# Ledger of designs, part 271: peptides against a protein of PDB entry 7AE7

Target 1, 321 residues: chain A of PDB entry 7AE7
Amino acid sequence: KVYKDLREFLEVLEQEGQLIRVKEEVNPEPDIAAAGRAAANLGKNQPAVFFEKIKGYKYSVVTNVHGSWQNHALMLGLDKNTSTKDQFYELNRRWDKFPVPPNVVKREAAPCKENVIDKDINLFEILPLYRINEQDGGFYISKASVVTADPEYPDDFNKLNVGTYRIQVKDRDRVGIQALAMHDIAVQLEKAEAENKPLPIAITIGNNPLVTFMASTPVGYNQNEYEFVGALQDGVPMDIVKSDLYDHLYVPAGSEVVLEGHIIPRVRTVEGPFGEFPGSYSGARLQCEVKIDRITHRTNPIFENLYLGIPWTEIDYLMAL

## One batch from the design tools (peptide; made by RFdiffusion4, then SolubleMPNN)

Design b2_p28_2_s1 (from b2_p28_2, 13 letters changed)
Fold by OpenDDE base, seed 4:
Structure b2_p28_2_s1 (fold): chain B 321 residues (1-321), chain A 28 residues (1-28)
Amino acid sequence: as target 1 above (321 residues)
Amino acid sequence: MEKELEEIIEENKRRNEEAEKAFLESQA
C-alpha cells in the first residue's frame, strides 16, 4: 500500500485499530497531552489520536501518527504485526532503489491548493495551536516538513532540502525556527545571509507519512528526500507540486497546510524554552524568524503535531530506524 | 469564536514576551 496523503494513512490506521477518534470537544491543554498519555498506557501498540473538535478552533488535530511499530509497519504498507527486524530488512531493501524521482503535478491537481490565504494571514484560524509541554514559551509546530533550496543553486533539485525543525509560533504571521549548524537549512541560510537576502521557505504540515519520516532522517546535502520517499514506496514516485511563491520550491501535493514565506536575513529573536524530552527543557536561544506570506490548505485541514509523552515519545520511533 | 481566538492569540503573545524578557535578563 502507498499513501498519497495523511488522510489515506489515517483511514488505514483507523481500519487497522491503530487510531482513536475523540469526537467530543476537548481543551487543547491539557486534554491533547492527557489523551496521548492514556494511549501510551495501552502498551507498545500505541494508536494515533485524532481530535475532531478543539475548543476555540475550527479544525482538527492528530497526534502520535508514527508512535508505534505497528504504525511504522503500516507506513511501509506491511502488515501491522510485521516484526521490527522484517521492517528494517524491507526498509534497507527499498533504500537501495534510491533515487526514485517524484511526479510533478499541476497546481489544479494538488489537494494542498484547494484554499489560498494571501492577505490578513492568521495561523490560528487554520491550525489549532497549543503548548506541547506545560512550560513551553509559546505554541509549537513540531512535526512540519520544511522545504528550502540552495540559493546559489536554486535549480539543482538534488540540493532541495526537506527537514524537520522546531517551530515556535510568534504571531499571526510569524514563526521562529530552530536552524542549527548541523542542519542543511543552516548552510542554505548562511549563503542567503551573506548577501543579506531572504531565504525562501515552505513549511508543510500533514503529509504522506513517508515524507514526515524522511524529513526526520538525515541524508546527504546533495540528496533529495522526495527521491528517498519514492524508494521507500518500493519504486512508486510521490506527487509534488510547485509552491505558489517560488518556482524552485516543491511541496507534497497532498499536504494539509503549506505555509509559504521567507527567513528574514540577519534577524534573530528569542525561541523557547521547549520541553524536547520528558522532564527536560531546552533553554531559550536566539533563532531565525520566518515571515509567512501565503498559506495554501486543504478544506478542513488536519493539524498533525508531535506527541511528547511518557513513557514513549513519537520521536523515539521516528529516530529508531 | 472570534473573541476566544483573540484571547488565545494574546495568551501566546504574552508567553513569548515573558520568555523573551527572561532570556534577556539572563544575559545581563
Scores: peptide ipSAE 0.606, ipTM 0.937, DockQ to the pose 0.827
Fold by OpenDDE base, seed 5:
Order: C-alpha cells, then sequence, then structure tokens
Structure b2_p28_2_s1 (fold): chain B 321 residues (1-321), chain A 28 residues (1-28)
C-alpha cells in the first residue's frame, strides 16, 4: 500500500491495532509524555498515540508514529508482522529503484494549501506546542521535514534538501534551528550568509511517513529525498507542490502544516537546552534564527511530534534503517 | 481561549529567557 499523507497512514495504524486514541482532554505537560510512556510499556508492539483534545489548543497531536518495527512494516505497505530481516531486504530492493521523480501537482490539488495565514503569524494557533522534556528551554518541533535549496543552484532539483532538524519555538513567528556543519542545510546557509542573504526555508509537519523517514536518513548532497520516497513506494511517485513564497522550494502535497519563511543571515541566538536522550541534555548553544512569513495548513491539522521515552525512543527506529 | 493561549505563549517566552540567561552566565 502507498500512503498519500499522514491521515491515510494513521487510518491503517488504527485498523491494525497500532494506534491508541486518547479522547479525554489532556494537559500538554505532563500528560502527553506520560501517556506516551504508558503506551511504550505495553511491550515491543509500541502503538502510535493520538491525542484528540489538548487543553488550550484547537487541534490534535500524534506521537510515536514510527516507534515500532510493526509501524515500519506498515509504512512500507507490508504485513505488520514482517520480520526485521524481510523489511531490510525489501528496503534494499526498493532502494535500487532510485531515482523515482515526484509528481508536481497543482496548488488546488494539494491538501496542504486548504488554509493560508499570511499576516499576524502565530504558531500557537495552529500547533499544540509543548516541552518534550521538563527541562527543555522551550517548546519544540521535533519531527519536521525541512526543505531548503542551494542558493547557487536554485533550479537544480537534485540539490533540494529535505532534512530533520531540532527546532525550538522562540516566539509567535520565530524558531531556532540546529544547523550543524555536517548537515546539507549548513552548506546552503554558508552560501547565503557569504552574500548576507536570507536562506528560503519550508518547515513541513505531518507528512507521508516515508517522507519523514527519508528526511531522517542521510543521502548525498546531489540526491533528492523525494526521489527516494518514490523508490521506497516501490516505484510510485510521491506528490509534491510548489511553495507559495518560493518558486524553487517544493513541499509534500499532503503536509498537515507548512511553515514558509527564511533563515536570518548572520544572526545567532540561544537555543536549548534539549533532552535528546533520557537523562542527557544537550547544552544551550548559539543557533540560527528562522522568521516565519506564511503558513499553509490542512483543515483540522494534526501535529505530528517526536516521542522521547524509555525504553526505546522513536529516533532509534528512524536511525536504525 | 485567547487568554489561555497568551499565558502559554508567555510561559514559552519565560523559558527561553531563563535558558538565555543561564547560557550567558555560563560564558562569563
Amino acid sequence: as target 1 above (321 residues)
Amino acid sequence: MEKELEEIIEENKRRNEEAEKAFLESQA
């Protein structure tokens, strides 16, 4: 099976008994983390956890979408009981289909374009934000697929980067992003900052699960993550759409939320601390600042966020393949 | 709902300011 968006995947997870639905109103802290830990303790078949009602917010949260081998099998459109060995075999077989170019759909055909906010930007009106860990320096977006292009080669689709980065919410329309030197985004930012220009960025939330998987998988600088998504869909192209602000940025057509903006050149602000591992905090550091200029979103957007818990983190499954 | 949202935003701001202060104090 191929999934167009997060919602089709969540439906399959629920049908397969791999999603717990929490219908009661929860406090973002500590109830989201507590419920996630409780679900993780149910054994090796860790379900996704969907929170329908969050105090202070209009919209829902889902966590632990990639948090088990069963969820990985279902992501690949396999039986949930497919062995890890057979999942790796199938992944490798499909990897050889690279490249599978995406379909560029029209704006009117893209669910991520259903609603637009272009003034008075407030991230908190769209995303039910919370601290992942009690000692985090602020609220985090931990499972976004971030889209940037090479400013020297903006028309080169092979240099379009889709990556996962730690994002701290600083204000209504500002986020900090951890762009380390080893990341492709850092190469692109260096080129923009050399000319004192902003780097265009699209932060996409709540995607086709293979997009999130590939955004967390290192690929070559001249390889497009969307072309790998098509390969992992067994040769079925994924659907992308042009961003509203930038002609050279393409986002998943089915994204729940798209934050369009720019990295402010040569500005660094304090980001962190963040609990990357249970009981281990990465210290605060000077990091890049992003201004959000436009939001597009689906009606009743679902905030997909990372589960950080014991005994296994969702990161362990995203990095193990 | 608007008041509750403003309280949430202010809490996030406070946390960021505390983290910034702690960082600056650690560099001094």
Scores: peptide ipSAE 0.597, ipTM 0.934, DockQ to the pose 0.864
Fold by OpenDDE base, seed 3:
Structure b2_p28_2_s1 (fold): chain B 321 residues (1-321), chain A 28 residues (1-28)
Amino acid sequence: as target 1 above (321 residues)
Amino acid sequence: MEKELEEIIEENKRRNEEAEKAFLESQA
């Protein structure tokens, strides 16, 4: 099975008994985290948790999408009971199919383009934002696939980077991003900042689960994560679409939300703290700031966010394959 | 809905400001 988007994957998770749907209105805090912990206590078969109604917000949240070996098996289109060993063997077999170039679809064929916001940007109108951990310095977007390019080689598709970074919401139209020196985005940012230029960015939320997986998987600077997604789809290309603001940035066609903007050159603001692990906080740091200039989104967008809870975090599964 | 959303936004702002203050005090 290959998934075009998050929605197709959530449907399969629900059919396989790997998704809990919460239909009653919940408070963002503490109910989302509490429900996630309750789901984690169901044992090794930790389901995704889909919250249909969030108090104060219009749209839904889903957490723990990658939070079990069963969900990982299903992501690969395998039986949910496939062993971790067999998942690993299949992953490696498919990895050797790299590169599988993506399909560039037309704007009118891309679900992420259904709605456009280009003025009075307010992230809180689109994303049911909340504090993941009790001591977090603010609200976080923790499962975004962030698209950037090399500003020196904008037309080199192999240098297009799709990565996962910690993103703190600063304001209605501003986010802090943790761009560490070891990340490909840091190389690209350094080039832009050397010329005091903004770095174009697209922050994509609610993707095909293999996009989210590959965005969390380190690859070479001259390797495109979308071409690995096609490999992991056993040779089926994924669909991408050109961003609205930038001709050289491509986003997953099925993204629930796309935040298009720029990293402000040579600006650093306080980001954090963030509880990356239960009982462990990454302290506050001076980090980059992104201005959001445009939002595109699917109708009734689903906010996919990371579950961080006991006994295992969703990160533990994302890093284990 | 709008009032509740504004309260959420202001709460996030407050949290960010507190974190920033704590950071700046730790660097001094």
Scores: peptide ipSAE 0.582, ipTM 0.931, DockQ to the pose 0.868
Fold by OpenDDE base, seed 2:
Structure b2_p28_2_s1 (fold): chain B 321 residues (1-321), chain A 28 residues (1-28)
Amino acid sequence: as target 1 above (321 residues)
Amino acid sequence: MEKELEEIIEENKRRNEEAEKAFLESQA
C-alpha cells in the first residue's frame, strides 16, 4: 500500500491496532508525554497515540507514528508482522529504484492548500505546541520535514533538501532552527549568508510517513529525498506542490501544515536547552532564526510531533537505517 | 480561548527568555 498523506497512514495504524485514540481532553504538559510513556510500556508493539483534544488548543496531536517495527512495516505497505530482516531487505530492494521523480500537482489539488494564513501569523492557533521535555527552553516542533534549496542553484531539483531539524518556537511567527555544519541546510544557509540574503524555507508538518522517514535519513547533497520516497513506494511517485511564496520550493501535497518563511541572514539567537534523550540535555546555543511569513494547512490539521520517552525513542526507529 | 492562548504564548516567551538569560550568564 502507498499512502498519500499522514491521515491515510493513521487510518491503517488504527485498523491494525497500532494507534490509540485519547478522546478525553488532555493538558499538553504533562499528559502527552505521560500517555506516550504509557504506550511505550505496552512492549515492542508501541502504537501511535492520537490526542483528539488538547486543552487551550483547537486541533489534535499525534505522536509515536514511527515508534515501532510494526508501524515501520505498515509504512512500507507490508504486513505489520514482517520481520526486521525482511523490512531491511525490502528497503534495500526499493532503494535501487532511485530516482523516482515526484508528481507536481496543481495548487487546487493539494490538501495542504485548503486554508491560508498570510497575515497576523500565530503558530499557536494552528499547532497545539508544548514542551516535549520538562526542562526544554520552549515549545518544539521535532518531526517536521524542512524544505530548502541551494540559493546558487535554486532550480536544481537534485539540490532540493528535505531534512529533519530541531525547531524551537520563539514567538507567534518565529522559530529557532538547529542547522549544524554537517547538515545540508547549513551549506545552503552559508551560501545565502555570504550574500546577506534570506534563505527561503518551508517547514512541513504531518506528512506521508515515508517523507518523514526520508527527511530523517541522510542522503547525498545532490539527491532529492522526494525521489527516494518514490523509490520506497516501490516506484509510485509521491505528490508535491509548489510553495506559495517560492517557485523553487516544493512541499508534500498532503502536508497537514506548511510553514513558509525565511531564515534571517546573519542573525543568531539562543536556542535550547532541549532534552534529546531522557536525562540528556543539549545545552543552549546560538542558532538560526526563521520568520514565518505564510501558513497553509488542511482543515482540522493534525500536529505530528516526536515521541521522546523511555525505553525507546521514535528517533531509534527513524535512524535505525 | 483567546485569553488562554495568550497565556500559553506568554509562558513560552518567558521560558525562552529564561533560557537566553541562563545562556548569557554561562558565557560571562
Scores: peptide ipSAE 0.606, ipTM 0.936, DockQ to the pose 0.857

Design b2_p28_2_s2 (from b2_p28_2, 16 letters changed)
Fold by OpenDDE base, seed 2:
Structure b2_p28_2_s2 (fold): chain B 321 residues (1-321), chain A 28 residues (1-28)
Amino acid sequence: as target 1 above (321 residues)
Amino acid sequence: MKEELEKIEEENKRRNEAAEAAFRAAQA
């Protein structure tokens, strides 16, 4: 099975008993994180947790979407009881199909374009933001697929990068992003900053689970993650759409939320602390800052965010394959 | 340096809490 978006995957997770729906209104803190931890204690078959109602917010949150081997098997369209070995063999078999070019859809056909916010941007109106850990210095967006291009070769689709980065909300229309020197985004940012130019960026939230998986999987600088998504879909192209602000940036057509903006050149602001691991906090660091200039989103957007729990984090499953 | 970072962390926390509070107040 191939999934067009997060919603189709969540439907399958629910059908397979791999999603818990919380219908009661919860507090953003501490209830979301606490419920996530409680779900993690259910053993090896950790379900996704979908919060329908969050006090003070309009929209829903889902966590732990990739948080089990069962969820990972289902992501691949396999039986949920498929062994990790067989999942690995299937991944390798599909990997050899690279590249599978994505299908570029029209704007009118892209669910991520259903709604537009281009003025008075406030991230809190769109995302039910919460502290993942009690000691976090702010609100984090931890499962975004971040799209950037090489500013020297903006039309080279092979250099289009889709990555996962730590993102802290800094203001209504600003986020801090952790661009480590070893990441492709840092190379692209360095090129932009050399000319004192903004780096165009699209931060996409709530994607096809294979997009999120590939954004978390290291690939070559000249390899496009969307072409791997098509390979992992057993040769079925994924659907992408042109960003609204940039002709050279393409986003998943089915994204729940797309934050379009730019990394401000040569500006560094304090980001952190964040509890990357239970009981371990990374200190505050000077990181780059993104100005959000436009938001597109699906009607009733779902905020997919990372679950950090004991003993296994969702990151462990995203990086284990 | 460490004390300065801690102060900035606290300031960031306060800014984020203020932004949240302002959002909640606008929804009320």
Scores: peptide ipSAE 0.034, ipTM 0.651, DockQ to the pose 0.059
Fold by OpenDDE base, seed 4:
Structure b2_p28_2_s2 (fold): chain B 321 residues (1-321), chain A 28 residues (1-28)
Amino acid sequence: as target 1 above (321 residues)
Amino acid sequence: MKEELEKIEEENKRRNEAAEAAFRAAQA
């Protein structure tokens, strides 16, 4: 099976008994993180956890979407009981289909374009933000697929980067992003900052699970993650749509939320701490700052966020590839 | 709802400011 969006995947997870739906109103803290830990303790078959109602917020949260080998099998459109070995075999087989170019859909056909916010942007009105760990220095967006391009080659689709980065919410319309030197985004940012220019960015949240997977998988600088998504879909192209602000940035057509903006050149602000690993915190660092200039979102957007807990983090499944 | 969002925003701002202050203090 191929999934167009997060919602189709969540439906399959629920049908397969790999999603727990919490229908009662929860507190964003500590209940979301606590429920994630409880779900992780249910054994090897860790379900996603979907919170329908969060106190103080309008919209829902889902966590632990990639949090088990069963969920990983289902992501690949395999039987949930497919062995890890067979999952890897199938992944490798599909990887060899690269490149599978995405379909560019019209704006009117893209669910991520259902609603637009271009004034008085407030991230807290769109995303039910919560602290994952008690000692976190703020609210994090941890499963975003971040789209950037090479500012010298903006029309080179092969240089379009879709990556996962740690994002701290800093204000209503500001986020910090951890762009490490080893990341493709850092190369692109360096080029923009050399000219004291903003780097265009689209931060996409709540994607097709293979987009999230590929955004977390290192690829070559001249390889497009969307073309790997098509390969991992066994040769079925994924659907992308042009961003509203930038002609050269494309986002998944089915994204729940798209934050369009720019990295402010030559500005560094404190980010962190964040509990990246159970019982460990990364220190506060100077990181890049993004201004959010436009939001597009699906009606009743689902905030997909990372579950960080013992014994297996969702990161372990995203990185185990 | 709005009041809870405002509290969340204020707390986030406070935490970020505190983190910045701590970072500056460690560099001094």
Scores: peptide ipSAE 0.024, ipTM 0.594, DockQ to the pose 0.795
Fold by OpenDDE base, seed 3:
Structure b2_p28_2_s2 (fold): chain B 321 residues (1-321), chain A 28 residues (1-28)
Amino acid sequence: as target 1 above (321 residues)
Amino acid sequence: MKEELEKIEEENKRRNEAAEAAFRAAQA
């Protein structure tokens, strides 16, 4: 089975008993994080947790989408009881199908384009933001697939990077992004900053689960994550669409939310702390700042965010490869 | 809703200011 978007995957998770739907209104804090931790304590078959109603917000949250081997099997379109060994064999078999080029769809065919916000941007109106950990220095977007390109080779699709980075909300229309030297985004940013130019960026939230998986999986600088998604879909291309602001940036057609903007050159602002793991915090740092210039989103967008729990985090499943 | 969002934004600002103070103290 292949999924077009997060919604199709969540439907399958629910059908397979791998999603808990919370229908009652919850407080964003501490209830979302607490419910996530409770779900992790259910053992090896950790479900996703979908919060339909959050006090103070219009839209829903889902957490722990990748939080189990069952969810990982379903992501690959396998039986949920497929052994970890067989999942790895199948993953490796499909990996060898790289590259599978994506389909570029028209703007009118892309669900992520259903709604547009290009003025008076407020991230809190679109994303039901909450602190994941008690000691977090702010609100984080922790499960975004961030799209950037090489400023020297903007038309080279092989250099288009889709990565996962720690993102703190800094203002209504600004986020801090942690671009570490080992990340492809840091190479691209260095090139832009050398010329004192903004780096175009699209921060995509609520994607096809294989996009999120590949964004968390290191690949070569000259390898496109979307072409691996097609490989992992057993040779079925994924659908992408051109960003609204940039001709050279493509986003998943089915993204729940797309934040389009730019990294401000040579600006660093305080970011953090954030609890990467239970009891472990990365301290405050000076990090890059992104100005959000445009938002596109699906009607009633789902905010997919990371679950952090004991003993296994969702990160452990995303990075276990 | 609007008032609750404003409180969330204010809290985020407060936490960032505290984090900035902590960062400056750690760099000294």
Scores: peptide ipSAE 0.026, ipTM 0.605, DockQ to the pose 0.783
Fold by OpenDDE base, seed 1:
Structure b2_p28_2_s2 (fold): chain B 321 residues (1-321), chain A 28 residues (1-28)
Amino acid sequence: as target 1 above (321 residues)
Amino acid sequence: MKEELEKIEEENKRRNEAAEAAFRAAQA
């Protein structure tokens, strides 16, 4: 089975008993994080947790989408009881199908384009933001697939990078992004900053689960993550659409929310602390700052965010591949 | 350098307070 978007995957998770739906209104803090931890304690088959109603917010949150081997099997369109060994063999078999070029769809055909916010941007109106950990220095967007390109080669689709980065909300229309030197985004940013130019960026939230997976999987600088998504879909291309602000940036057509903007050149702001692992916090650091200039989103967008808990974090499953 | 760092810290504090204010406004 291939999924077009997060919603199709969540439907399958629910059908397979791998999603808990919380229908009662919860507080964003501490209830989301607490319920996630409680769900993790239900055993090895950690379900996704879908919060339908969050106090003060209009939209829903889902966590722990990738938080089990069962969910991982389902992501690959396999039986949920497929062994980790067989999942790995199937992953490797499909990996050899790279590259599978994506389909570029028209703007009118892309669900992520259903709604537009281009003025008075407030991230808290579109994302039900919460602190994941009690000691977190702010609100994090932790499962975004961040799209950037090489500013020297903007038309080279093979240099289009889709990565996962720690993103802290800094203002209504500002986020801090952790671009480590080992990340392809850091190479691209260095080129932009050398010329004192903004780096175009699209922060995509609530994607096809294989997009989120590939954004968390290191690939070569000249390899496009979307072409791997097509490979992991066993040769079925994924659908992408051109960003609204930039001709050279393409986003998943089915994204729940797309934050389009730019990294401000040569600006660094304090980000953190963040609890990357249970009981372990990364210190506060100077990080890049993104100005959000435009938002596109699906009607009733789902905020997919990371679950951090014991014994295994969702990161462990995303990185264990 | 120290004065620049202090300015950056003050601005970062302002921004964090702005984000917190936006959160509180959403919860009200």
Scores: peptide ipSAE 0.277, ipTM 0.734, DockQ to the pose 0.039; fails the geometry check

